# Peptides against a protein of PDB entry 5JXT, part 2

Target 1, 319 residues: chain A of PDB entry 5JXT
Amino acid sequence: SLLPKKEINVYIGMSEMQVKWYQKILEKDIDAVNGAGGKRESKTRLLNIVMQLRKCCNHPYLFEGAEPGPPYTTDEHLIYNAGKMVVLDKLLKRIQKQGSRVLIFSQMSRLLDILEDYCVFRGYKYCRIDGSTAHEDRIAAIDEYNKPGSDKFIFLLTTRAGGLGINLTTADIVILYDSDWNPQADLQAMDRAHRIGQTKQVVVYRFVTDNAIEEKVLERAAQKLRLDQLVIQQGRAQVAAKAAANKDELLSMIQHGAEKVFQTKGAFGTMAEKGSQLDDDDIDAILQAGETRTKELNARYEKLGIDDLQKFTSESAYE

## One batch from the design tools (peptide; made by RFdiffusion4, then SolubleMPNN)

Design b1_p11_5_s1
Fold by OpenDDE base, seed 1:
Structure b1_p11_5_s1 (fold): chain B 319 residues (1-319), chain A 11 residues (1-11)
Amino acid sequence: as target 1 above (319 residues)
Amino acid sequence: AVRIPRYLLRR
């Protein structure tokens, strides 16, 4: 029988460069961040801030003029300037030593471009699929990854392109580098490895930038998933979760951790203490803390009824 | 090595 998948949220501090860019994004539109526009504030303006903050959580080089150069180099700066890359770099070394193979999912094709450059820099053999990949090239990449004795260690996928019914059971590790607003898209991505034909325990690592907007993206996705489950169980099809965040929800998400980000000089958490010098014990501590926080997060939403899950209040996630 | 990053070439 297929073993249940193990899911762990991996909470990661921002690098110093990410903190500086996160501050710059908030400062650029500080009136909107402070809610000074009130009911008159454009939902589109708030959505744009959310998208910039999510880009910052992924990698600062997603912004124009962020990468050091010219000359541009492929070097360690590609790793230490993003907290997720520092953790990814250590985690991939462990995964490889264990004889595992890994799927890496992102919402951002431009992040996959950075991950390709990282794979080349570390000498990791990989395949790639995104939304622009031709059908024939997609089949060829899947077949090359799945072939017996394949030397391809990593598969890089956009979450939506990977969701299209493909079988990748030759991998046993899934990394969600970022999260979809729709938890079903991430589940569909996990189900590429967690399917009939899998012989190993599938482990899913979900990267979450700590003290940032990504915690609120995760909370909202968990809330939606629980609501969808309860609606199915109770036969209440009319309880369509308002699929789109309102203005007040978006503002609350933008403001989450913003004060602490403004007060921070340098990096956050383990990124401030160790940076790129994370050892195996530091990774074990991050994974253990993540497993605990994942259980706590799930336990909060398991107790909530439909009426509570319809209210996106910052308070309802803590009671 | 000196290079142009792939994500800059795909713009």
Scores: peptide ipSAE 0.145, ipTM 0.828, DockQ to the pose 0.512; fails the geometry check
Fold by OpenDDE base, seed 4:
Structure b1_p11_5_s1 (fold): chain B 319 residues (1-319), chain A 11 residues (1-11)
Amino acid sequence: as target 1 above (319 residues)
Amino acid sequence: AVRIPRYLLRR
């Protein structure tokens, strides 16, 4: 029988470089971040800020001129300048030692570009699929990954492209490097490994930048998922969650952790204490804390009714 | 190793 998947949110501090770039993004549009535009503020402007903040949470080298150089090098700086890369690098070593194989999903093909350079740097054999991958190349990549005795350890996928019906049950670990706005896209990604033909316990690690917009992206996704479940259970098809965030929701998401980011000199959390020098105990602590926070997050939304789950306010989840 | 960031190659 297929074992239930284990899902763990992995809360990761920003690197010093991410903090600096996060500050710059907020400062560039400080009036919009402070809500000074009021009703006149463009939803498009807020969406642009959200997208830049999400890029920062993924990797600062997604910004032009952020990478140190010339000369540009593939080296440890590719890892230590992004909290998610530091955790990924340690986690992949553990996964490989366990004889597991891993799917890594992102919303950003440009992040997969960085992950390819990382895979080459670490000597990880990989496959890649994104939204630009030709159909034939997509089949070839899947077949190369799934073949008996495949030496491909990692599959790099964009969440939407990788979610399209493919079987990757030859992997047992799923890393969501970022989250989709639609939790169903992430579920569809997990279902590439977690399906009939899987023989191992599937474990899903969802990377979440702590004290940043990604916590609110995750909360909104969890809220939407619970609402979608309750609507199905209660037969209330008309109570579909608003697919798109409003301006006030976007503003609240942008403001989340912004003050602390502005006050921060250096990195956050374990990234401030250990930087890139995480050991196995640090990873275990991060995973245990993540498992606890994941249970708390789920329990928070399980207690809410449909009417409460329609309110995306920070306050409605503390009552 | 020396590398060119992919964002420079796509321009």
Scores: peptide ipSAE 0.172, ipTM 0.835, DockQ to the pose 0.335
Fold by OpenDDE base, seed 3:
Structure b1_p11_5_s1 (fold): chain B 319 residues (1-319), chain A 11 residues (1-11)
Amino acid sequence: as target 1 above (319 residues)
Amino acid sequence: AVRIPRYLLRR
């Protein structure tokens, strides 16, 4: 029988470099961040800020001139300059030692390019598929990954490139390096490993930058997922239409944690305390804290009705 | 090692 998925949100502090770049993104458009544009502020401008903040949460090297060089080096700086990479690097060592195989999903093909450089740096054998991968190359990559005795440890995928019914049940670990605005896209990614033919417990690690825009992306995705479930259960198919965040919702998302980011000198949380020197106990603590916060998040949205789930709750903007 | 980042090569 297929075991239920274990899903854990992994809350990760920003590196010092991420904090500095996050501050610069907010400062560049400070009038928009403060809502000073009023009715003249375009939804497109706010969506652009959200996209830059999400890039920062993924890796600061997604920005031009952020990576040190030329000459560019493949070294530890690729890891320690992004909180998610620090946690990923430790987690992958554990996953490999356990004899597991891993799917890594991102919304950003340019992040997969960084992850390829990382895989080469660590000597991890990998496959890659994104939205530009030819059909033949996609089949070849899947077959190479799924073959008996495959030496490919990692499969790098864009979340939406996985959408076409791929079976990757030869992996038992799924890392969502970032979240889709549509929780169904992430579920569809998980279902590549969590499908008929899986023999292991599938574990899903969802990386979430703590005290940043990504917490609000996650909350909105959880809210939407619960709404979609209730709409199906109540037969109210027409209610699903409010998928796009309004301007006030986008502002609230951009403002979340911004004050703490401006006050922060250095890195956040465990990244300030340990940086790249995380041990196995630090990873266990992060995973345990994540499991608790995941249960709390789910319990919050399980209690809400359709009418409540249609309102974006702004209450957490300044906490 | 000196490298050209892959994300710069794909631009």
Scores: peptide ipSAE 0.195, ipTM 0.848, DockQ to the pose 0.529
Fold by OpenDDE base, seed 5:
Parts: C-alpha cells; structure tokens; sequence
Structure b1_p11_5_s1 (fold): chain B 319 residues (1-319), chain A 11 residues (1-11)
C-alpha cells in the first residue's frame, strides 16, 4: 500500500545579502509598502513588490548586479548568499547519504538556472524540465531519470511543468523550493513522487523564508486548501474562493516582517548564528521546529468553518 | 572556477 506522504514546512532565515536586497525592494516602493498610495495604488504595483520579495526569498542573484563579478565564479557564494541554498546544501548531503532521490520544484525557471550551476559545483547529476522544454526533451529527461540504475540524483522542475501528469516514483523526496499561489499545483507536484508505484515513504520539504512574505503566501495557500476541501466535502461548488488576493491582503503580506527586516543589520535566525557552518544538529533542530510549526498551522485551519476561511484575517483564526 | 551564470545566457 502507498504510505501517506509526510509534509514538513522548513522555516529558513534570510542571509545577510537577502536582508539587504529585501530592504532595498521595500525602500524602492516605501510609499506603497506603507499604504500611502491609498485608493490610487494599483494592484499591479503591489503584485510586482510581492514578486520581487519572493525572488529575494529564493535567491538574491535573481536581481541584476547582485552576483559578484565579472568574472563570475562557481563557488560557495552561490550557497551562503541564500538561506534556502544553505539548508538545501546540507539537506541534499543527508538525502544522498540515505540513498534517496529528490525532486526539486520551483515557480522560477531562473532559480533552476542557479540550481543547475549549484549541481555542477557539487557534482550532483541532474535532469531538468521547465515550461520551455520541448515535448521530446521532456520525455527523454523523464526516461533518463526513471531508468533502472539511473545515476541522476536530482530532478529540477518548474512546479507547473512538473505537475503535468508525469510519473517520478523513482524519487522519494520532494523539495518545494518555493510555493505556488494555488496549493493544488504544489499537490500535483508532490503527486509525481507520491503515486502508485512508489515503494518508499515520500517526504515533502516545503521551504519557507521565516519572517518574510513567504509565511503569508504559505498561510494563504493553507487557508485556500482547507476551504477547497470543505467546499468539496459539503458539495458547495459555488464557493469559488476568489483565487486572487485583494489589495489589502497583498499590502498585509508585503508588510509582514518588514519592520524587523529594516531593524536587522545581518542575517536572520540560524543564518545569523551559524550561516554556512550549519551542522547536522542545526538541520535536525530546523526540521523539528518546522514539523511543530506545520502541525500548529494545520491545526489552526482545521478548526475553521467555510465563513472564517473566506476571511483573509489572522484574527478570525483566534476567535 | 570562472563561469558565466546560466541565467545570464538565457536573457
């Protein structure tokens, strides 16, 4: 029988470089961040800020002039300048040591480009699929990954391209490097490994930048997923939860953790204390804290009814 | 090692 998948949110502090770039993004549009634009502030401007903040949470080298060079180097700076890369680098060593194989999903093909350079730097053999991959090349990459005795350790996928009905049950670990606004896209990605033919316990690690916009993206995705489940269970198909955040929701998401980011001169949390020097005990502590916070997040939304889940307010979950 | 980042080549 297929074992239930284990899902763990992995909460990761920003590197010093991420904090500096996160500050610059907020400062560039400080009037919009403070809500000073009022009714004239465009939803498009707020969505652009959200997208830049999400890029920063993924990797600062997604911005022009962020990577040191020319000459550009393939070196440890690819890892230590992004909190998610520091945790990924330690986690992949553990995953490889245990004889597991891993799917890494992202919303951003440009992040997969950085992950390819990282894979080359670490000597990890990989496959890649994104939205620009030709159909024939996609089949070839899947077959190369799934073949008996495949030396491909990592599959790099964009969430939407990887979600399209493929079987990747030869992997048992799934890393969601970032989250889709639609939780169903992430579920479809997980279900590439968690499917008939899987022989191992599937473990899903969802990377979430702590004290940043990604916590609110996660909360919104969890809320929407619970609402979708209740709507299906109650047969109330007409509660099309408006998938798109309103302006006030977007503003609240942008403001989340912004004050603490402005007050911070260095990295956050374990990234400030240890940075790239994370050991196995630090990783175990991050995973255990993540498992606890994941249970708390799920328990918060499991108690809510349909009417509460339609309100994008943190307050309605404490009443 | 010196490199050109792949994300710069795809622009």
Amino acid sequence: as target 1 above (319 residues)
Amino acid sequence: AVRIPRYLLRR
Scores: peptide ipSAE 0.123, ipTM 0.821, DockQ to the pose 0.490

Design b1_p11_5_s3
Fold by OpenDDE base, seed 1:
Order: C-alpha cells, then structure tokens, then sequence
Structure b1_p11_5_s3 (fold): chain B 319 residues (1-319), chain A 11 residues (1-11)
C-alpha cells in the first residue's frame, strides 16, 4: 500500500541581501504599502508589489542589477544571498547521503535557471522541465530521470508543467521552493512522486520565507483547500471561494512583517546567527520547528466552518 | 568559476 505523504513547512529567514531588496520594494511604492490610495488604489499596483515581494523571497538575483559583477561568477554568493538556497544546499546534501532522489518545484522558470547554475556549481546531475519545454524533450527528460540506475539526482520543474499527469515515483523527496496561490497545483505536483509505484515514504518540504508575504500566501492557500474540502463534503457547490484576493486582502498581505523588515539591520533568524554556516543540528531544529508550526496551522483551519473560511480577515489567523 | 549564468542569458 502507498504510505501517506509527510508534509512539512520549512520556515526560512531572509538573508541580509533579501532584507535590503524587500525594504527597497516596499519603499519604492510606500504610499500603496501604507494604504494612502484607499479604495482608489489600483488592484494591479498591489498585485505587482506582491509579485516583487515573492521574487525577493525566492532569490534577489531575480532583479536586474542585483547580482554582483562584472565579472559575473558562479560561486558561494549564489547560495548565501538567499535564505532558501542556504537551507536547500544543506538539505540536498542530507537527501543525497540518505540515497533519496528529489523533485524541486517552483512557480518561476527564472528561479529554475538559478537552480541549474547551482546544480552545475555543486556537481549535482539534474533534469529540467518548464512551460517552454517541447513535448519530445519533456518525454526524454522524464525517461532519463526514471530509467533504472539513473545518475540524475534532481528534477527541476515548474509546478504547472510538472502537474501534467507525469509519473516521477523514482523520487521520494519533493521540495516546493515556492507555493502556488491554488493549493491544488501544489497537490498535483506532490502526486508526481506520491503515486502507485512509489516504494518509499514520500516527504514534502514546503519552503516559506518567515516574517514575509509568503506566510500569507500559505495561509490563503490553506484556507482555500479547507473550503474546497468542506464544499465537497456538504454538497454546497454554490460556495465559490473568491478565487482572487480583494484589495484589502492584498494590502494586508503586503503589510505582513513589513514593520519588522524596516527595523531589521542584517539578516533574519538563523540566517543572522549562522548564515551559510548552518550545520546538521541547525537543519534539524528548522525542520522540527517547521513540523510544529505546520501542525498548528492545519489545526487552526480544521476548526473553521464555511462562513469563517469565506472571510479572509487578517485577525482570524492569530486567534 | 567564471561563467555566464543561465538566468542572465535568458533575460
């Protein structure tokens, strides 16, 4: 029988460079961030801020002029300038030592380009698929990864391109480097490894930037998932979850952690204390704290009814 | 290692 998958949210502090870029994004549009536009504020303007903040949480080199150079180099700076890369680099060493194989999903094809550069730098053998990958090249990449005795350790995928019914049961670890606004897209990505033919315990690590917009993206996705489950169970097909955040929801998401980001000089959490020098005990502590916070998050949404889950209020996630 | 990063080539 297929074992139930284990899902762990991995809460990761920003690097010093991420804090500086996060501050710069908020400062560039401070009037919108402060809600000075009120009801007149453009929803498109708020969505643009959300997208820039999510890029910052993934990697600062997604911005023009962020990478140090010329000369441009592939070196340790690719890792220590992003909290998620620091944790990924340590976690991949552990996964490889355990004889596991890993799927890494992202919403951003440009982040997969950074991850390719990282894989080359660390000597990790990998496959890649995104939304631009031709059908034949996609089949070839899947077959190369799945072949008996494949030396490919990592598969890099965009979440939506990986969602297309493919079988990757030759991997037992899934890393969601970022989250989709639709929790069903992430579930479909996990189901590439968690499927008939899997012989190992599938473990899913969901990376979440702590004290940033990604916590609110995760909360919104969890609310939607619970609402979808309750609608199916109660036969209430008319409860259309408002698929798109309103302006007030977007503003609340942008403001989450912003004050603490402005007050911070340097990095956050374990990134401030250890930076790139995280050891195995630091990774175990991050994973244990993440497992606890994941259980707490799930327990909050399990108690909520349909009417509560329809109200995205910033307050209802803290009580 | 000095190389052109792939994420810079796709811009």
Amino acid sequence: as target 1 above (319 residues)
Amino acid sequence: MVRIPKYLLRR
Scores: peptide ipSAE 0.230, ipTM 0.849, DockQ to the pose 0.535
Fold by OpenDDE base, seed 5:
Structure b1_p11_5_s3 (fold): chain B 319 residues (1-319), chain A 11 residues (1-11)
Amino acid sequence: as target 1 above (319 residues)
Amino acid sequence: MVRIPKYLLRR
């Protein structure tokens, strides 16, 4: 029988460079961040800030002029300048040592370009699929990854392109490098490895930048997923969960952790203490803390009814 | 190693 998948949220501090770029994004539109735009503030402006903050949480080199150069180098700076890359780099060494194979999903094809440069730098053999990959090249990449004795360790996928009906049961580890606004897209991505033909325990690591907008993206996705489950269970098909956040929700998400980001001169959490020098014990501590916070997050939403889950106010779950 | 980042080539 297929074992149930284990899902762990991995909460990761920003690097010093991410903190500086996160501050710069907030400062560039500080009036909108402070809610000073009032009724005149466009939803589009807030969505643009959200998108830039999510790019920063993924990698600062997604911004023009962030990467040192020219000449550009493929060196350790590609890793230590992003908290997610520091954790990914340690986690992939462990995964490889265990004889596992890994799917890495992102919303951002430009992040997959950075991950390709990283794979080349570390000598990891990989396949790639995104939304621009031709149908024939997509089939060829899947077949190359799935073939018996394949030397391809990593599959790099955009979540939407990777979610489309393919079988990748030759991988047992899934890394969600970022989250989709629709939790069903992430589930569809996980189900590429967690399907009939899987022989191993599937483990899903969801990377979440701690004390940043991604915590609120995760909370919203968890809330929506629970609401969708309850609507299906109760046969109440008419509860169209409002797919898009309102202005106040977006503003609250942008403001989350912003004060602490402005007060911080360096990196966050374990990234401030050890940076790229994370050892196996630090990774175990991050994974254990993540497993605890994942259980707490799930337990919070399991107690809520449909009416509570329709309210985006995080406050109603602490009463 | 000197490189041209892939994400710069797609612009």
Scores: peptide ipSAE 0.032, ipTM 0.730, DockQ to the pose 0.482
Fold by OpenDDE base, seed 2:
Structure b1_p11_5_s3 (fold): chain B 319 residues (1-319), chain A 11 residues (1-11)
Amino acid sequence: as target 1 above (319 residues)
Amino acid sequence: MVRIPKYLLRR
């Protein structure tokens, strides 16, 4: 029998470099961030801000001129300059020691490029598939990963490219490095490992930058998923789940945690306290806190009806 | 290791 998957949101503080870049993104468009553009503010401008903030949450080196150099090096700075990389680096050591194999999903092919450099730096053997991977190379990468006795530890995938019907049941760990706006894309990614033929407990770690835009991306995705489930259950196919965020939703998402980011000198949370010196106890604490917050998030949306889930409840980012 | 990062080569 296939065991139920365990899903844990892993809430991760920004590094000092991420905080500085997050501030810079907000400051560049401060009038739009403050809602001063009113009804005239373009939805495109707000979407661009959201995309830059999501890049920052993933890795500051996704921006031009962010990487320290010249000379450019593959070294520890690739890890300590991004909170998600610090947690990933510790978590992958634990996963490998347990004899597990891991799928890492991202929305951003350019983040997979950073993860390839990281894999080479740590000596992790990997496969890669993204939206530009030729069909033949895709089959070859899947076969190389799935072969009996494969020495490939990591599979790097873009969420959408990985979602396309492939079987990766030779992995038992899934890391969602970032979240899709469509929760079904992330579910389809998880279902590559959590499928008939899986013999292990599948564990899904969803990385979420704490006190940032990604919490609101996650909340919106969870809300949409619950709404889609209730619409199916009630046979009300006519409730078009609002597929795209409106301007006010985007603005609320951008504003979430912005004040705290402006007030912060240095890193956030455990990244401020420990920096790159996370130990196994720090990881256990992050995972335990994440498991608690995941249960709370799910319990919040499970109690809501269709009419409540159709309302975007922006908790005021200023309360 | 002195290596040109792949994410710099794809720009």
Scores: peptide ipSAE 0.160, ipTM 0.801, DockQ to the pose 0.539; fails the geometry check
Fold by OpenDDE base, seed 3:
Structure b1_p11_5_s3 (fold): chain B 319 residues (1-319), chain A 11 residues (1-11)
Amino acid sequence: as target 1 above (319 residues)
Amino acid sequence: MVRIPKYLLRR
């Protein structure tokens, strides 16, 4: 029988470089961040800020002029300049040692380009699919990954391209490097490994940059997922989950953790203490803390009714 | 290894 998937949110501090770039993004449009635009503030402007902050949470090298060089190198700086890469690098070593195989999903094909450079640097054998991958190349990549005795450890996928009906049950670990605004897209990605033909316990690690926009993206996705479940259960099919955040919701998301980011000198949390020197015990602590916070997050939304779930709960943007 | 970032090669 297929075992239930285990889902763990992995809360990760920003690197020093991420903090610096996160500050610069907020400072560049500080009037919009402070809500000074009022009714005149465009939703598009706020969405652009959200997208830049999400890029920063993924990797600072997604910005022009952020990567050190010329000369440009593939080296340890590719890892230590992004908190998610530091955790990923340690986690992948553990996953490989356990004889597991891993799907890595992102919303950003440009992040997959960084992950390819990382895979080459670490000597990880990989496959890749994104939205630009030709149908024939997609079939070839899937077949190469799924073949008996495949040397391919990692499959790199964009969440939407990877969600399209493929079977990847030869992997047992799923890493969501970032989250979709639609939780159903992430579920569809997980269901590539968590499907009939899976023989192992599927574990899903969802990377979340702590004290940043990504916590609010995650909360909104969890809220939407619970709302979708309740709508189905109550037969209230006409309750369209608000497909897009309003301006006030976007502003609250942008402001979340911003004060602490401005006050921070250096990196956040375990990234400040250990940086790239995370050991196996540090990873276990991060995973255990993540498992606790995941249970708390789920328990928060399980208690809410449809009417509560239709409201964006802005807890204070400065807590 | 010296490289050009992939995102610069796609521009």
Scores: peptide ipSAE 0.221, ipTM 0.802, DockQ to the pose 0.393

Design b1_p11_8_s2
Fold by OpenDDE base, seed 1:
Structure b1_p11_8_s2 (fold): chain B 319 residues (1-319), chain A 11 residues (1-11)
Amino acid sequence: as target 1 above (319 residues)
Amino acid sequence: IKTPRYLLRRK
């Protein structure tokens, strides 16, 4: 029988460079961030801020002028300048030593490009699929990854391209480098490894930048997932319509952790203490803390009714 | 490399 998948949120501090770029994004639109535009603020402007903050949480080199150089090299700076890369680099070494194989999903094809450079730099053999990959090349990449005795350790996928019914049961680890606003897209990605033909325990690591916009993206996705489950159970088809965040919700998400980000000099959390020098014990501590916070997050939404889950107020999750 | 990754991937 297929074992239930384990899902663990991995909460990761920003690097010093990420903090600096996160501050710079907020400062550029400070009037919008402070709510000075009120009801007149463009929803499009707030959505743009959210997208820039999510890019920062993924990697600062997604911005013009962030990469150090000239000369522009592929080196350790590709790793230590992003908290998620520092954790990924240590976690992949452990996964490889365990004889596991890994799917890495992102919403951002430009992040997959950074991950390709990282794979080459570390000597990891990989496959890649995104939304621009031709159908024939997609089949070839899947077959190359799934073949008996494949030397391909990593499969890099965009979440949407990975969602298209493919079988990747030759991998037992799934890393969601970032989250979709729709929790069903991430579930579809996990189900590429967690399917008939899987012989191992599937483990899903969901990377979440701590004290940042991504915590609110995660909370919103968890809330939506619970709402979708209750709507199915209660037969209330009409409730699904409020999928898009309003302006006040977007503003609250942008403001989350912003004050602490402005007060911070240097990196956050374990990234401030250890940076790229994370050891196996530091990774175990991050995973254990993540497992605890994941259970707490799920427990908050399991007790809520449909009417509570329709209110995207940060307060309603704590009452 | 003379060009940052940000610019190389936009071509």
Scores: peptide ipSAE 0.423, ipTM 0.900, DockQ to the pose 0.254
Fold by OpenDDE base, seed 3:
Structure b1_p11_8_s2 (fold): chain B 319 residues (1-319), chain A 11 residues (1-11)
Amino acid sequence: as target 1 above (319 residues)
Amino acid sequence: IKTPRYLLRRK
């Protein structure tokens, strides 16, 4: 029988470099961040800020002039300059030692390019699929990954391209390096490993940059997922179309953690304390804290009705 | 490499 998947949000502090770039993004559009644009502020401008902040949470080298050099090299700086890479690097070593195989999903093909360089640097054998991958190459990559005795440890996928009906049940670990605005896209990604033919417990690690916009992306996705479930249960299918975030929602998301980011000198949380020197106990602590916060997040939305779930709850914006 | 990763991936 297929075991239920275990889903854990992994809350990760920003590196010092991410904090600096996050500050720079906010400062560049400070009037929009402060809501000073009022009714004249364009939704497009706010969406652009959101996208830049999400890039920063993924990796600072997604920006021009961020990568240290010349010379530009693939080295430890690729890891320690992004909190998610620090955690990923330790987690992948554990996953490999356990004899597991891993799917890594992202919204950003440009992040997959960084992850390819990382895989080469660490000597991890991988496959890749994104939205530009030809159909034949996609089949070949899937077959190469799924073959008996495959030496491919990692599959790198964009969430949307990886969601398209493929079977990857030869992997038992799923890492969502970032989250889709549509929780169904992430579920479809998980269902590549969590499907008929899976013989292991599927574990899903969802990376979430702590004290940043990604917490609000996650909350909005969780709220939407619960709403979709209740709408199905109540036979009210027409209510499921949550409109794209309004300006006030986007502004609240941008403002979340911004003050603390401006006050922060250096890195956040475990990244400030340990940086790239995380051990197995530090990873266990991060995973345990993440499991607790995941339960709390789910329990928050399980108590809400359809009408409450249709409203954006801004209350957690200042904690 | 003389070109940053950001620029290499756009070519």
Scores: peptide ipSAE 0.423, ipTM 0.902, DockQ to the pose 0.247
Fold by OpenDDE base, seed 2:
Structure b1_p11_8_s2 (fold): chain B 319 residues (1-319), chain A 11 residues (1-11)
Amino acid sequence: as target 1 above (319 residues)
Amino acid sequence: IKTPRYLLRRK
């Protein structure tokens, strides 16, 4: 029988560079961030801020003028300038040493381009599929990855491209580098490895930038997933979970951790203490803390009814 | 080397 997947949220501090860029994004639209735009401020403006903040959480080199240079090289700076890359770099070494194979999913094809450069830099053999990959090239990449004795360690995928029913059961580790607004897209990504034909315990690592917009993206996704489950269980098909965040939800998400980001000089959390010098014990501590917080997050939403799950609870609205 | 990664991905 297929073993149940283990899912762990991995909470990761921003690098110093990410903090600086996160501050710059908030400062550029500070009136919008403070809610001063009133009824006239478009939902589109807030969505744009959310998308820039999510890009920052993924990698600062997704912005113009962020990459150090000239010369523009592929080097250790590609790793230490993004908290997720620091954790990924250590985690991939462990995964490889264990004889595991890994799927890495992102919402952002431009992040996959950074991950390709990283794979080349570290000497990791990889396959790639995104939304622009031709059907024939997609089949070829899947077959190359899945072939017996494949030397491909990593498969890089956009979450949506991975959702297309493909079988990747030759991987046992899934890394969600970022989260979809729709938790079903992430589940569909996990189900590429966690399917009939899998012989190993599938482990899913969900990267989440701590004290940032991504925590609220994750919370909203978890809330929606629980609501969808309860609606199915109760036969109340008419409770369409509001697919799109409203203006106030988006504003609350943008404001989450913003004050702490403005007050922070340097990096966050373990990234401030250790920077790029994370050891195996630091990774174990991050994974253990992540497992605890994952259980707490799940337990929070498991106790809620449909009516509670339809309310946006911003903890930050009462301070 | 002469072009930042951000600009290379816009082509």
Scores: peptide ipSAE 0.413, ipTM 0.888, DockQ to the pose 0.247
Fold by OpenDDE base, seed 4:
Structure b1_p11_8_s2 (fold): chain B 319 residues (1-319), chain A 11 residues (1-11)
Amino acid sequence: as target 1 above (319 residues)
Amino acid sequence: IKTPRYLLRRK
């Protein structure tokens, strides 16, 4: 029988470089971030800020002129300059030692380019599929990954490209390096490993940058997922979950953690204390804290009715 | 189109 998925949100502090770039993104549009643009501020401007902040949460090298060089190298700086890479690096080492195989999903093909470089640097054998991958090359990559005795440890996928009905049950670990705005896209990604033919416990690690916009992306995704479930369960098809965040929702998401980011000198949390020197105990602590916060997040939305779940306010979750 | 990082290293 297929075991239920174990889903764990992994809350990760920003590196010093991420904090610096996050500050720079906010400062560039500070009037927008402060809501000073009023009714005149375009939703497009806020969406652009959100996209830059999400890039920062993924990796600073997604920005032009962020990567140190010339010469441009692939070394430890690729890891320590992004909190998610630090955690990923330690987690992959553990996963490999356990004899597991891993799917890594991202929304950003340019992040997969960084992850390819990382895989080469660490000597991890991998496959890749994104939105630009030809159909034949997708089949070849899937077959190469799934073949008996495959030496491919990692499959790198864009969430939407990897969500397209493929079978990857030869992997038992799923890492969502970032989240889709649509929680169904992430579920579809997980279901590549978690389906008939899986023989292991599927574990899903969802990376979330702590004290940043990604917490609000996660909250919104969880809220939407619960709302969709309740609407289906209650037969209230007319209660369409708002497909897109409004301006005020986007502004609130951008503002989340911004003050603390501006006040921060250096890295956040475990990244400030340990940097790239995370040990196995630090990873266990991060995973345990993540498991607790995941339960709390789920419990928060499970208690809410349809009417409460339609409100995108942080305040309505504390009443 | 930003040159993929992997292509920048093959130069």
Scores: peptide ipSAE 0.055, ipTM 0.717, DockQ to the pose 0.143; fails the geometry check

